# Ledger of designs, part 43: peptides against a protein of PDB entry 7RZF

Target 1, 358 residues: chain A of PDB entry 7RZF
Amino acid sequence: PFQEEHLKQLYKIVPIKDIRNLYVTFPIPDLQKYYKSNPGHYLGHLIGHEGPGSLLSELKSKGWVNTLVGGQKEGARGFMFFIINVDLTEEGLLHVEDIILHMFQYIQKLRAEGPQEWVFQECKDLNAVAFRFKDKERPRGYTSKIAGILHYYPLEEVLTAEYLLEEFRPDLIEMVLDKLRPENVRVAIVSKSFEGKTDRTEEWYGTQYKQEAIPDEVIKKWQNADLNGKFKLPTKNEFIPTNFEILPLEKEATPYPALIKDTAMSKLWFKQDDKFFLPKACLNFEFFSPFAYVDPLHCNMAYLYLELLKDSLNEYAYAAELAGLSYDLQNTIYGMYLSVKGYNDKQPILLKKIIEKM
Target 2, 358 residues: chain A of PDB entry 7RZF as posed
Amino acid sequence: PFQEEHLKQLYKIVPIKDIRNLYVTFPIPDLQKYYKSNPGHYLGHLIGHEGPGSLLSELKSKGWVNTLVGGQKEGARGFMFFIINVDLTEEGLLHVEDIILHMFQYIQKLRAEGPQEWVFQELKDLNAVAFRFKDKERPRGYTSKIAGILHYYPLEEVLTAEYLLEEFRPDLIEMVLDKLRPENVRVAIVSKSFEGKTDRTEEWYGTQYKQEAIPDEVIKKWQNADLNGKFKLPTKNEFIPTNFEILPLEKEATPYPALIKDTAMSKLWFKQDDKFFLPKANLNFEFFSPFAYVDPLHSNMAYLYLELLKDSLNEYAYAAELAGLSYDLQNTIYGMYLSVKGYNDKQPILLKKIIEKM

## One batch from the design tools (peptide; aimed at target 1 L68)

Design b2_p18_3_s4 (made by RFdiffusion4, then SolubleMPNN; from b2_p18_3, 10 letters changed)
Fold by OpenDDE base, seed 4:
Structure b2_p18_3_s4 (fold): chain B 358 residues (1-358), chain A 18 residues (1-18)
Amino acid sequence: as target 1 above (358 residues)
Amino acid sequence: AKKLLEEYEKYEPVILRA
């Protein structure tokens, strides 16, 4: 475990690549024994959430951060780390203290709301989906990963231990959340802007860095992080599939899309999956408008319309992605293209949301 | 929670071991 002298440290690191990253790291207890409840995953899910009222949403709105990742990482000597990692914009590099303040405001929001069993249930359901389909989609990476996991879990649980959440443990969530404090922080900023300003070299990779103590005034500022009214818990993810039924192959199933509806206003082609047998579908819609490509003005209006539509749908994009759903909207020379892909169970919900915004 | 950025491993010694 890190002693107090190892905490409240700032590392300024020079990258080889032109990247700007912030790592906010907290030493936490070893959570391996709690794999059935995985409180670090719960917190990583919320802190790393990308929906409305999330930490990332606020930091993006300010133009400071492009991406955010939150989660636990294994440590040495019977402890772990909780890490919040963000990709910084050029402007964000100037606002690192404020970014971290927002992190602590979000953490304070999590303390105020307390552990939510429904969030745990969503994590459980998402992991169950991932587990159920892991072997069916891309088996290649599975074998090497299993070998590593065998060192940590009983053989019987190795296949499931990473995915199966079984126990809601609000006490453990609170315990980990209590470790996410300014007095327990290690901050690393990775930027080429530190080139020529470092005084240390890391032995393993030759990484150039500078270590500094975080000023007590800054720590105190973070300790006094209040509730930010912009931060909200996620809404329930309505896109998580629960029905995985695969319909029997029809006798008239063709190896190519068959025209199943032909009207003056619409044509529908359908192909049943005869190969993969997954509870997934691809819904593709092509909309034709005689006005879409009449002149440059109409083209620009059609473009602007889709950009606005995409923007209006951003609130659902992350929740859909987590649930294994995706959508795509594109301008075509004849109008618009819409695609909805992924698990079929909740596709109608996503499609309805898209149509309601159209 | 997305995967940790690929570049993290290069800086892990500084962040976690220094």
Scores: peptide ipSAE 0.228, ipTM 0.842, DockQ to the pose 0.521
OpenDDE base, seeds 1, 2, 3, 5: peptide ipSAE 0.211, 0.215, 0.227, 0.226; ipTM 0.839, 0.827, 0.839, 0.842

Design b2_p18_4 (made by RFdiffusion4)
Pose (drawn by RFdiffusion4):
Structure b2_p18_4 (pose): chain A 358 residues (1-358), chain P 18 residues (1-18)
Amino acid sequence: as target 2 above (358 residues)
Amino acid sequence: SADLNESTDFVLDIMLRA
């Protein structure tokens, strides 16, 4: 649907709720026919990746961006999109050309080295382990899912869809990586600061927007000289699991969780899993404090402190959320709250780091 | 993050209608 008359354009949209965002849209051909190599997931794993020396961490270091989501958006049949959607700070709206410039800097940093063998082997291993201990399904919604993807795949791999990968073909990685060029951009800015500046309006919904077609100054500033920032490739993962042993049932087996420790400091509830036999467990905690909801100031500083703890600890723990260990730490009325779940091997390192950063 | 994806889908509909 994107003919070249309406390419290289930058819209400005006025919202109703106060948000600020930047959408970078590329068009690409259909890659659902390539469901073995999956080049879109490779570029999605290399673009939208938090951690040391990556696209998001540098934009956090310049104070412009809270978070960004990579990957490719799939639309209808016979055509596909690719999106880099970002949200903005107060002075992140002043430097949009520099943000998109850094986006092409990281793209060019990934074009000078191109394919990687160990990233494909690591991602394939992760999908294989995440498929081997695939948990049980709720019968409603699961049959709608496997009838939702029954139109594309044959009868043998109706289940093993986007789980098992056979081959690493760098040609398709290079092909989809070439279609990401600044002659193929479509920038869209959402900000509430364009209240009285909009000429055009939408008939169907009634929203207002613009046409600021990007002059060639900034296009030929985008693709001209792009060496690097302080970017780097992600490093070897250490949260990949290795212990897949189901520990045996002990003498004192109980059908409900029993109180084992009762002190004036803490109490526990424990149950060994009897039904599922998956090498994974969930640990949860609820810390209490009478000072958490005393007045609005003390009920306000709790969200700020907990949020800054999540801010400063996502850079470390995104590899744990990527390997299958997910944690969550949010506030409650009475006190604060913690819940770490996932594979059975790496809970101590993650929970201990959470405490010592807490 | 879910709000960001929902707003992107809405802006993409405006973009296709334009």

Design b2_p18_4_s1 (made by RFdiffusion4, then SolubleMPNN; from b2_p18_4, 10 letters changed)
Fold by OpenDDE base, seed 4:
Structure b2_p18_4_s1 (fold): chain B 358 residues (1-358), chain A 18 residues (1-18)
Amino acid sequence: as target 1 above (358 residues)
Amino acid sequence: MDELLKEADRVLDILLRV
């Protein structure tokens, strides 16, 4: 267990690669026995959320962070870490203190709202989908993984333990959230800008680093993190599939797309899946306009239109992705291409949202 | 992704061992 002397530390680390990363880490109790509730996953889902009002959304809006990951990681025996990892921009490297302040503001928002059973239910449903439709892994890698996790889980649960949530434990969520405090923080900044500014070398890899105590004034600044009104809990993910029914193969199913609708304004081709038998579909729309590529001005207007449309849809992109849905929008010489892919159940919802923004 | 994860793991190993 980390003693007080190990807390409130800043590590400046020189990477081998030209990367800029921030790791904000918190010592937490061993939660392995609570894998059925997985409070660290709940918090990681919210802290790592990419939707409107998320931590990442705010940090991106400032140009400080590209990506964010939150979650628990195994530590030493009987100990875990909660980690918030961000990819820093060059500007973000100058604003690390403010980035961490925003992290604590978001954590404070989570404390103020309290544990949400609906969020747990979404995590449960997403994990159940991921388990049910998990792709075939390479046998060697899979066997090695399973052999490793047999040390942590009963044999009967080894396949499900990483996926199936069973118990909503708001008490454990609050317990972990109570450990996510400035007084319990260990920070690492990874940047080549620390080259020649380090005084220590790590024994195993020869990684150069410097360790510094975080000033008490900075800790106090983070302790006094207010409720930032820009931070909001995510809205319910409307894209999470609930119906996985596979329609029976039609007797007249062709091996190729069949023209099922032919009108002056539209043609529709359909191909039923006869191979994978998954509750997934690919919807592809090609829009034709004689004006799309008539001149350079129209071409540029069509491009700008799609870029604006994509930007207007960003609010749904992450929620759709989490739910196993994706969309793509492209300019063509004939007009526009739209693709919607993934689980078929909620594709109409995503398609409707796309059309409403068009 | 895998190489970034390896570097993250090294950084985390430093944080965990130091």
Scores: peptide ipSAE 0.073, ipTM 0.771, DockQ to the pose 0.558
OpenDDE base, seeds 1, 2, 3, 5: peptide ipSAE 0.068, 0.062, 0.060, 0.056; ipTM 0.765, 0.762, 0.765, 0.762

Design b2_p18_4_s2 (made by RFdiffusion4, then SolubleMPNN; from b2_p18_4, 8 letters changed)
Fold by OpenDDE base, seed 4:
Structure b2_p18_4_s2 (fold): chain B 358 residues (1-358), chain A 18 residues (1-18)
Amino acid sequence: as target 1 above (358 residues)
Amino acid sequence: MEELLKETDRVLDILLRA
């Protein structure tokens, strides 16, 4: 267990590759026994959320961070870490203190809102979907993985333990949140900019680093993190599939797309899945306009329109992706192409959102 | 992603051992 002397430390690390990363870490109790509730996953889901009002959205808007990951990781015996990891921009590297302040503001928002059962339910549902439709892994890798996790889980649960959430434990969520405090922080900054500025070398990989105490003034600044009105809990993910029914193969199913609708304004081709038998669909739309490519001006207008449309849809992109839905929008010489892919159940919702923005 | 994971593991090893 980390003693007080190991807390409030900053590590400046020289990477082998030209990367800029920030790791904000918190020692937490061993949560392995709570795998059925997985409070670390709940917090990781929220802290790592990419939707409007998320931590990442704010940090991206400032040009400081490209990506963010939050979650628990195994530590040494008897404890874990909660880690918030971000990919830093060059500008973000100069604003690490402010980035961490925003992290604590978001954590404070989570404390203020309290544990949300609906969020847990979404995590549960997402994990259940991921488990149910997990791709076949390479047998060797899978066997090795299973052999490893047999040390942690009962044999009867080994296949499901990493995926299936069963118990909403707000008390455990609050317990972990209580550990996510500035006084319990260990920070690592990874950047080539620290080359020649380090005084220690790690024994195993020869990684050069410097360790420094975080100034008390900085800790106090983070302790006084207020509620930032830009941070909001995510809205309910309306794209999470709940119906996985596969329609029976039609007797007259063709191996190729069949024209099922032919009108002056539209043609519709349909092909039923005869191979995978998944509750998934691919919806492809080609929009034709005689004006789309008539001249350079119209071409540029069509391009700008599509870019604006894509931007307007960004609010749904992450939620759709989490739910196993994706969309693609492209300019064509004939007009515009739209694709919606993934679980079929909520595709109409996503499609409606796209159309409403068009 | 795998390479990022390796570097993450190195960083975590430093954090765990330091």
Scores: peptide ipSAE 0.171, ipTM 0.812, DockQ to the pose 0.608
OpenDDE base, seeds 1, 2, 3, 5: peptide ipSAE 0.126, 0.139, 0.146, 0.110; ipTM 0.793, 0.797, 0.803, 0.787; seeds 1, 2 fail the geometry check

Design b2_p18_4_s3 (made by RFdiffusion4, then SolubleMPNN; from b2_p18_4, 9 letters changed)
Fold by OpenDDE base, seed 4:
Structure b2_p18_4_s3 (fold): chain B 358 residues (1-358), chain A 18 residues (1-18)
Amino acid sequence: as target 1 above (358 residues)
Amino acid sequence: MEELLKNADEVLDIMLRV
């Protein structure tokens, strides 16, 4: 267990690769026995959220961070870590204190709102979908993984334990949130900018690093993190599939796409899945415009239009991705291409959102 | 997620061993 002397530490680490990463870590109790409620996953889902009002959205808007991951990780025997990991921009590397302040502001928002059962239910549903429709893994990798997790889970639950949430435990969520405090923080910054500024070498990998105490004034700034009004809980994910019914194969199902609608304004081809039998669809739309490629101006306007459209849809991209939906928008010589892929149940909702932004 | 976690493993190993 980390003693007080091991807390409030900053590690400056020199990477081999040209990367800029920030790791904000908190020692937490061993949560392994609580895998059915998985409070660390709940917090990781919210802290790692990419939607409007998220931590990442704000840090991206400032140009400081590219990506963010939050979650629990195994430590040594009897404790875990909660980790917030971000990919830093060059500018973000100069604003690490402010980035961490925003992390604590978001954590304070989570404390103020309290545990949300609907968020737990979404996590449960997403994990259940991921389990049910899990892709076939390579047998060797899968067997090795299962052999590893047999140390942690009962044999009867070993296949489901990482996925199936069963219990909403607001008490455990609050308990973990109470550990996510500035007084418990351990920070690592990974950057080549620390080359020649380190005083230690790690014995195993030869990694150069420097360890410093975080100043008490900085800890106090983080302790006084206010409620930033830009931070909001995510909205309910409307893209989570609930219907997984597979329609029966039509008797006249063709091995190739069949033309099922032919009009002056539209042609529609349909092919039923005859191979995978998944509750998934691929919707592909080609829009033809005689004006799309008339001249360089129209071409550039069409490009700009799609970039603006993509930007306007970014608010849905993450929620759709979490729910196993994706979309793609491309310029073509003839106009534009739209693709919507994933679980068929909520594709109409995503498609409607796209059309409303067009 | 997984690749970021691998780098996290090395960083955490440094933070755990130090």
Scores: peptide ipSAE 0.058, ipTM 0.772, DockQ to the pose 0.670
OpenDDE base, seeds 1, 2, 3, 5: peptide ipSAE 0.050, 0.055, 0.060, 0.046; ipTM 0.767, 0.765, 0.773, 0.769; seed 3 fails the geometry check

Design b2_p18_4_s4 (made by RFdiffusion4, then SolubleMPNN; from b2_p18_4, 8 letters changed)
Fold by OpenDDE base, seed 4:
Structure b2_p18_4_s4 (fold): chain B 358 residues (1-358), chain A 18 residues (1-18)
Amino acid sequence: as target 1 above (358 residues)
Amino acid sequence: MSELLEETDKVLDILLRV
């Protein structure tokens, strides 16, 4: 267990690769026994959210961070870590204190809103989908993974324990949130910019690093993190599939796409899945315009239009991705191409959102 | 995203051992 002397520390680490990463870590109790409620996953889902009003959205808007992940990780015996990891821009490397301030503002927002059962339910549903449609892992990797997790879970639950959420425990969520405080923080910054500025070498990998105490004034700034009005809880994910019914194969199912609609304005080809039998579909739309590619101006306008459309749809991208949906928009010589892929149940919702932005 | 990257393991190993 980390003693007080190990808290409020900053590690400056020299990487081998040209990477810039920030790790904000918090010692937390061992939550392994609470795997059915998994409060660390709940918090990781929210802190690592990429939608509007998220921590990442704000940090991206400032040009400081490219990616963000949040979650629990195993520590030593009897404790875990909660970790917020971000990929830093060159500018973000100069604003680490402010980035961490925003992290604490978001955590303060989570405290103010309290645990949300609907968020837990979404996590539960997403994990259930991920479990149900998990790709066949390579037998060797899978066996090794299962052998590892057999130490942590009952044999009867070992296959499901990582995925199946069963119990909403707001008390445990609050307990973990109470550990996510500036007084408990351990920060690591990974950057080549620390080369020649380190005084220690790690024994196992030869990694050069410097350890510094975080100034009390900085800790106090983070302790006084206000409610930033830019931070909001995510909206409900409308794209999470609930219907997984597989329609029976039609007797006249062709091995190739069949033309099922032919009109002056539209042609529709359909091919039923005859191989995978998954509740997934691929919707592909080709839009033809005689004004596409008439001249360089029209080409540039069509390009700009799609870039603006993509930007306007970015609010849905993450929620769709989490739900196993994706979309793609491309310029073509003849006009534009739209693809919607993933679970079929909520594809109409995503398609409607796309059309409403067009 | 909630999945911690593999490079996190090395940094955490440093943070755990130091």
Scores: peptide ipSAE 0.102, ipTM 0.802, DockQ to the pose 0.494
OpenDDE base, seeds 1, 2, 3, 5: peptide ipSAE 0.086, 0.049, 0.058, 0.081; ipTM 0.803, 0.786, 0.796, 0.798

Design b2_p18_5 (made by RFdiffusion4)
Pose (drawn by RFdiffusion4):
Structure b2_p18_5 (pose): chain A 358 residues (1-358), chain P 18 residues (1-18)
Amino acid sequence: as target 2 above (358 residues)
Amino acid sequence: SAEESFVADVLAEAYEMS
């Protein structure tokens, strides 16, 4: 649907609720026919990746961006999109050309070195382990899912869809990585600061927007010289699991969780899993404080402190959320709350780091 | 009409990031 008359364009959209965002849209051909190598998931794993020396951490270091989501959007049949969607700070709206410049800096940093064998082996191992201990399904919604993807795949791999990968073909990685060029951009800015500046309006929904077609100054400023920032490739993962042993049932087996520790400081509830036999467990905690909801100031500083703790700890723990260990730490009325769940091997390192950062 | 459909998609997705 994107003919070249309406490429290289930058719209400005006025919202109703106060948000600020930047969408970068590329068009690409259909890659649903390539469901073995999956080049879109490779570039999605390399673009939208938080951690040390990556695309998001540098934009956090310049104070312009809270978070960004990579990957490719799939539309209808016979055509596909690719999106880099970002949200903006107060002075992140002033430097949009520099943000997209850094986006092509990281793309060119990934074009000078191109394919990687160990990233494909690591991602295939992760999908294989995440498929081998695939948990039980709720019968409603699961049959709709496997009838939703029954149109594309043969009868043998109706289940093993986007779980098992056979081959690493760098040609398709290079092909989809070539289609991401600044002659294929479509920038869209959403900001509430364009109230009285909009000429055009939408008939269907009634929204207002513009046409600021990007002059060639900034296009030929985008693809001209792109060496690097302080970017780097992600490093070897240490949260990949290795212990897949189901521990045996002990003498005191109970059908409900029993109180084991009762002190004036803490209490526990414990139950060994009897039904599922998956090498994974969930640990949860609820810390109490009478000062958490005393007045609005003390009920306000709690969200700020807990949010800054999540800010400063996502850079560390994104590898744990990527390997299958997810944590969550949010506030409650009475006190604050913690819940770490996932594979059975790496809960102590993650929970201990959470406490000592807390 | 194609531009208006694109703006509606962008604004609907931008509200999900809020």

Design b2_p18_5_s1 (made by RFdiffusion4, then SolubleMPNN; from b2_p18_5, 10 letters changed)
Fold by OpenDDE base, seed 3:
Structure b2_p18_5_s1 (fold): chain B 358 residues (1-358), chain A 18 residues (1-18)
Amino acid sequence: as target 1 above (358 residues)
Amino acid sequence: SLDEKFVREVLEEALKNL
């Protein structure tokens, strides 16, 4: 177990590559026996969320962080780690204390709202989708993980244990949240800016680092993290597929797109999937405007319009991605191109959201 | 040491995201 001497420590690490990273870690109990509820996954989903009112959204808005990952990691026997790992900007490297303050403000928001069964249900549904289609997507990574898991789970449950959430355990979520405190933190900062400012060398890689105690005043600042009104729980993900029915191949199915609708204002081509047999579709729209490329002014207006449209859709981008949906918007010499790809069930919802912003 | 192991783990994770 981590003793008090290992907590509230700051590590300044010199990388070989030009990377800027903040690694915030908390020792947590061994949660392996609670795989059916997976409270660390619930917390990782929220802390790692990229939607409006998320930790990452706020840290990006300040120009401090590019990416954020939250989740549990295996530790030594009898404990795990909860990790928040961020890619730092050059500016973010100067604001590490404030970044960590925002992490604790978000964690405090999660405590104030309490465990949400609907969030657990979304995690369950997302994992069920991932599990259902994992075998259809290249099975390369499974074998090494299964060998480790076989020591802890019944063979029958091993294949499902990583994915199938079964039990909502708010008590376990709260228990993990209670470990995500400043008094339990270990912080590492990875940056070349620490070159020549280190006093230790790691034996295996020769990595130069410095270890320092985090000042009690800084710990106290993080302990007194107020609720930041910019942090909100995510909205329900309306894009999570629930229908995975595959329609039978039509007898008249063409190997190429067939024109199925021809009107004065639109043409529609359709090709049924004859190869993959997945509940996925690709919707491609080309919009034609005689004004799109008339002159440089109209070209610039069309560009600005598309950038504004993309910005207005950012609120849905992450939720769509999590649900296995994607969209693409491009300017063309004739107007605009829109593509919507992924699971077919909720594509109409995403398409409607796009059209409502147009 | 525990510290050296932690430094290695941090670097390995930081390098995976590149």
Scores: peptide ipSAE 0.421, ipTM 0.909, DockQ to the pose 0.584
OpenDDE base, seeds 1, 2, 4, 5: peptide ipSAE 0.376, 0.400, 0.419, 0.390; ipTM 0.890, 0.898, 0.908, 0.895

Design b2_p18_5_s2 (made by RFdiffusion4, then SolubleMPNN; from b2_p18_5, 12 letters changed)
Fold by OpenDDE base, seed 5:
Structure b2_p18_5_s2 (fold): chain B 358 residues (1-358), chain A 18 residues (1-18)
Amino acid sequence: as target 1 above (358 residues)
Amino acid sequence: SLDEREVREWLEESYKNL
């Protein structure tokens, strides 16, 4: 177990590559026995969320962070880590203390809202989707992963244990949240800006680093993290598929797209999947407008319109991606192209959201 | 030390994200 002398430490690490990373780590109990509830995954899902009112959304809005990952990692014997990792901008490197303050403000928001069963259910449903379609990955990759999992799970559950959430345990979520405190933090900053400012060398790679105690004033600042009104829990993900029915192959199924609708204003081609047999579809829309590219002004207006449309859809992008949906919007010399891809069940919902923003 | 191991692990993780 980490002793008090190992807590509230800052590591400044010099990388070989030009990278800027922040690791905010918390020693937590070994959660292996709680794999059916996986409270670390619940917290990682919320802390690592990219939607409106998320930690990442706020840190991106400030220009401090590009990416954020939150989750549990294996530790040494008898404990784990919860880690929040961010890719820092050059500006973010100057604001590490404030970035960590925002992390604690978000964690405080999670404490104030308490554990949400609907969020657990979404994690369960997302994991069930991931599990159901993982078996279609190449057997070699699956077998090597199973070998690692056998050390942690009963053989009978090895195939499901990583994905199958069964039990909502708000008590365990609160227990992990109680470990996500400033007094329990270990911080690492990876940046070339620490070159020539280090006093230690790691034995294996010769990595130069400095270890410092985090000042008590900084710890107190993080302990006094208030509720930031910009942070909100995510909304329910409407895009999570629940129907995985695969329609039977039609007898008249063609190896190429067939024209199934021909009107003065629209043509529709359809090809049934005869190879993959997945509950997935690709919807491709090409819009033709004689006005889109009539002159440079109209071209620029069409470009600006599409950029504004993309920006207005950013609120759905992450939720769609989590649910295995994607969309693409492009300008074409004749107008616009829209593509919606992924699980077919909720594609109409995503398509409706796109149309409502058009 | 525990610190050196963690320093190495943080660097290795930083390089995987590239």
Scores: peptide ipSAE 0.257, ipTM 0.845, DockQ to the pose 0.577
OpenDDE base, seeds 1, 2, 3, 4: peptide ipSAE 0.213, 0.170, 0.229, 0.221; ipTM 0.826, 0.804, 0.838, 0.832

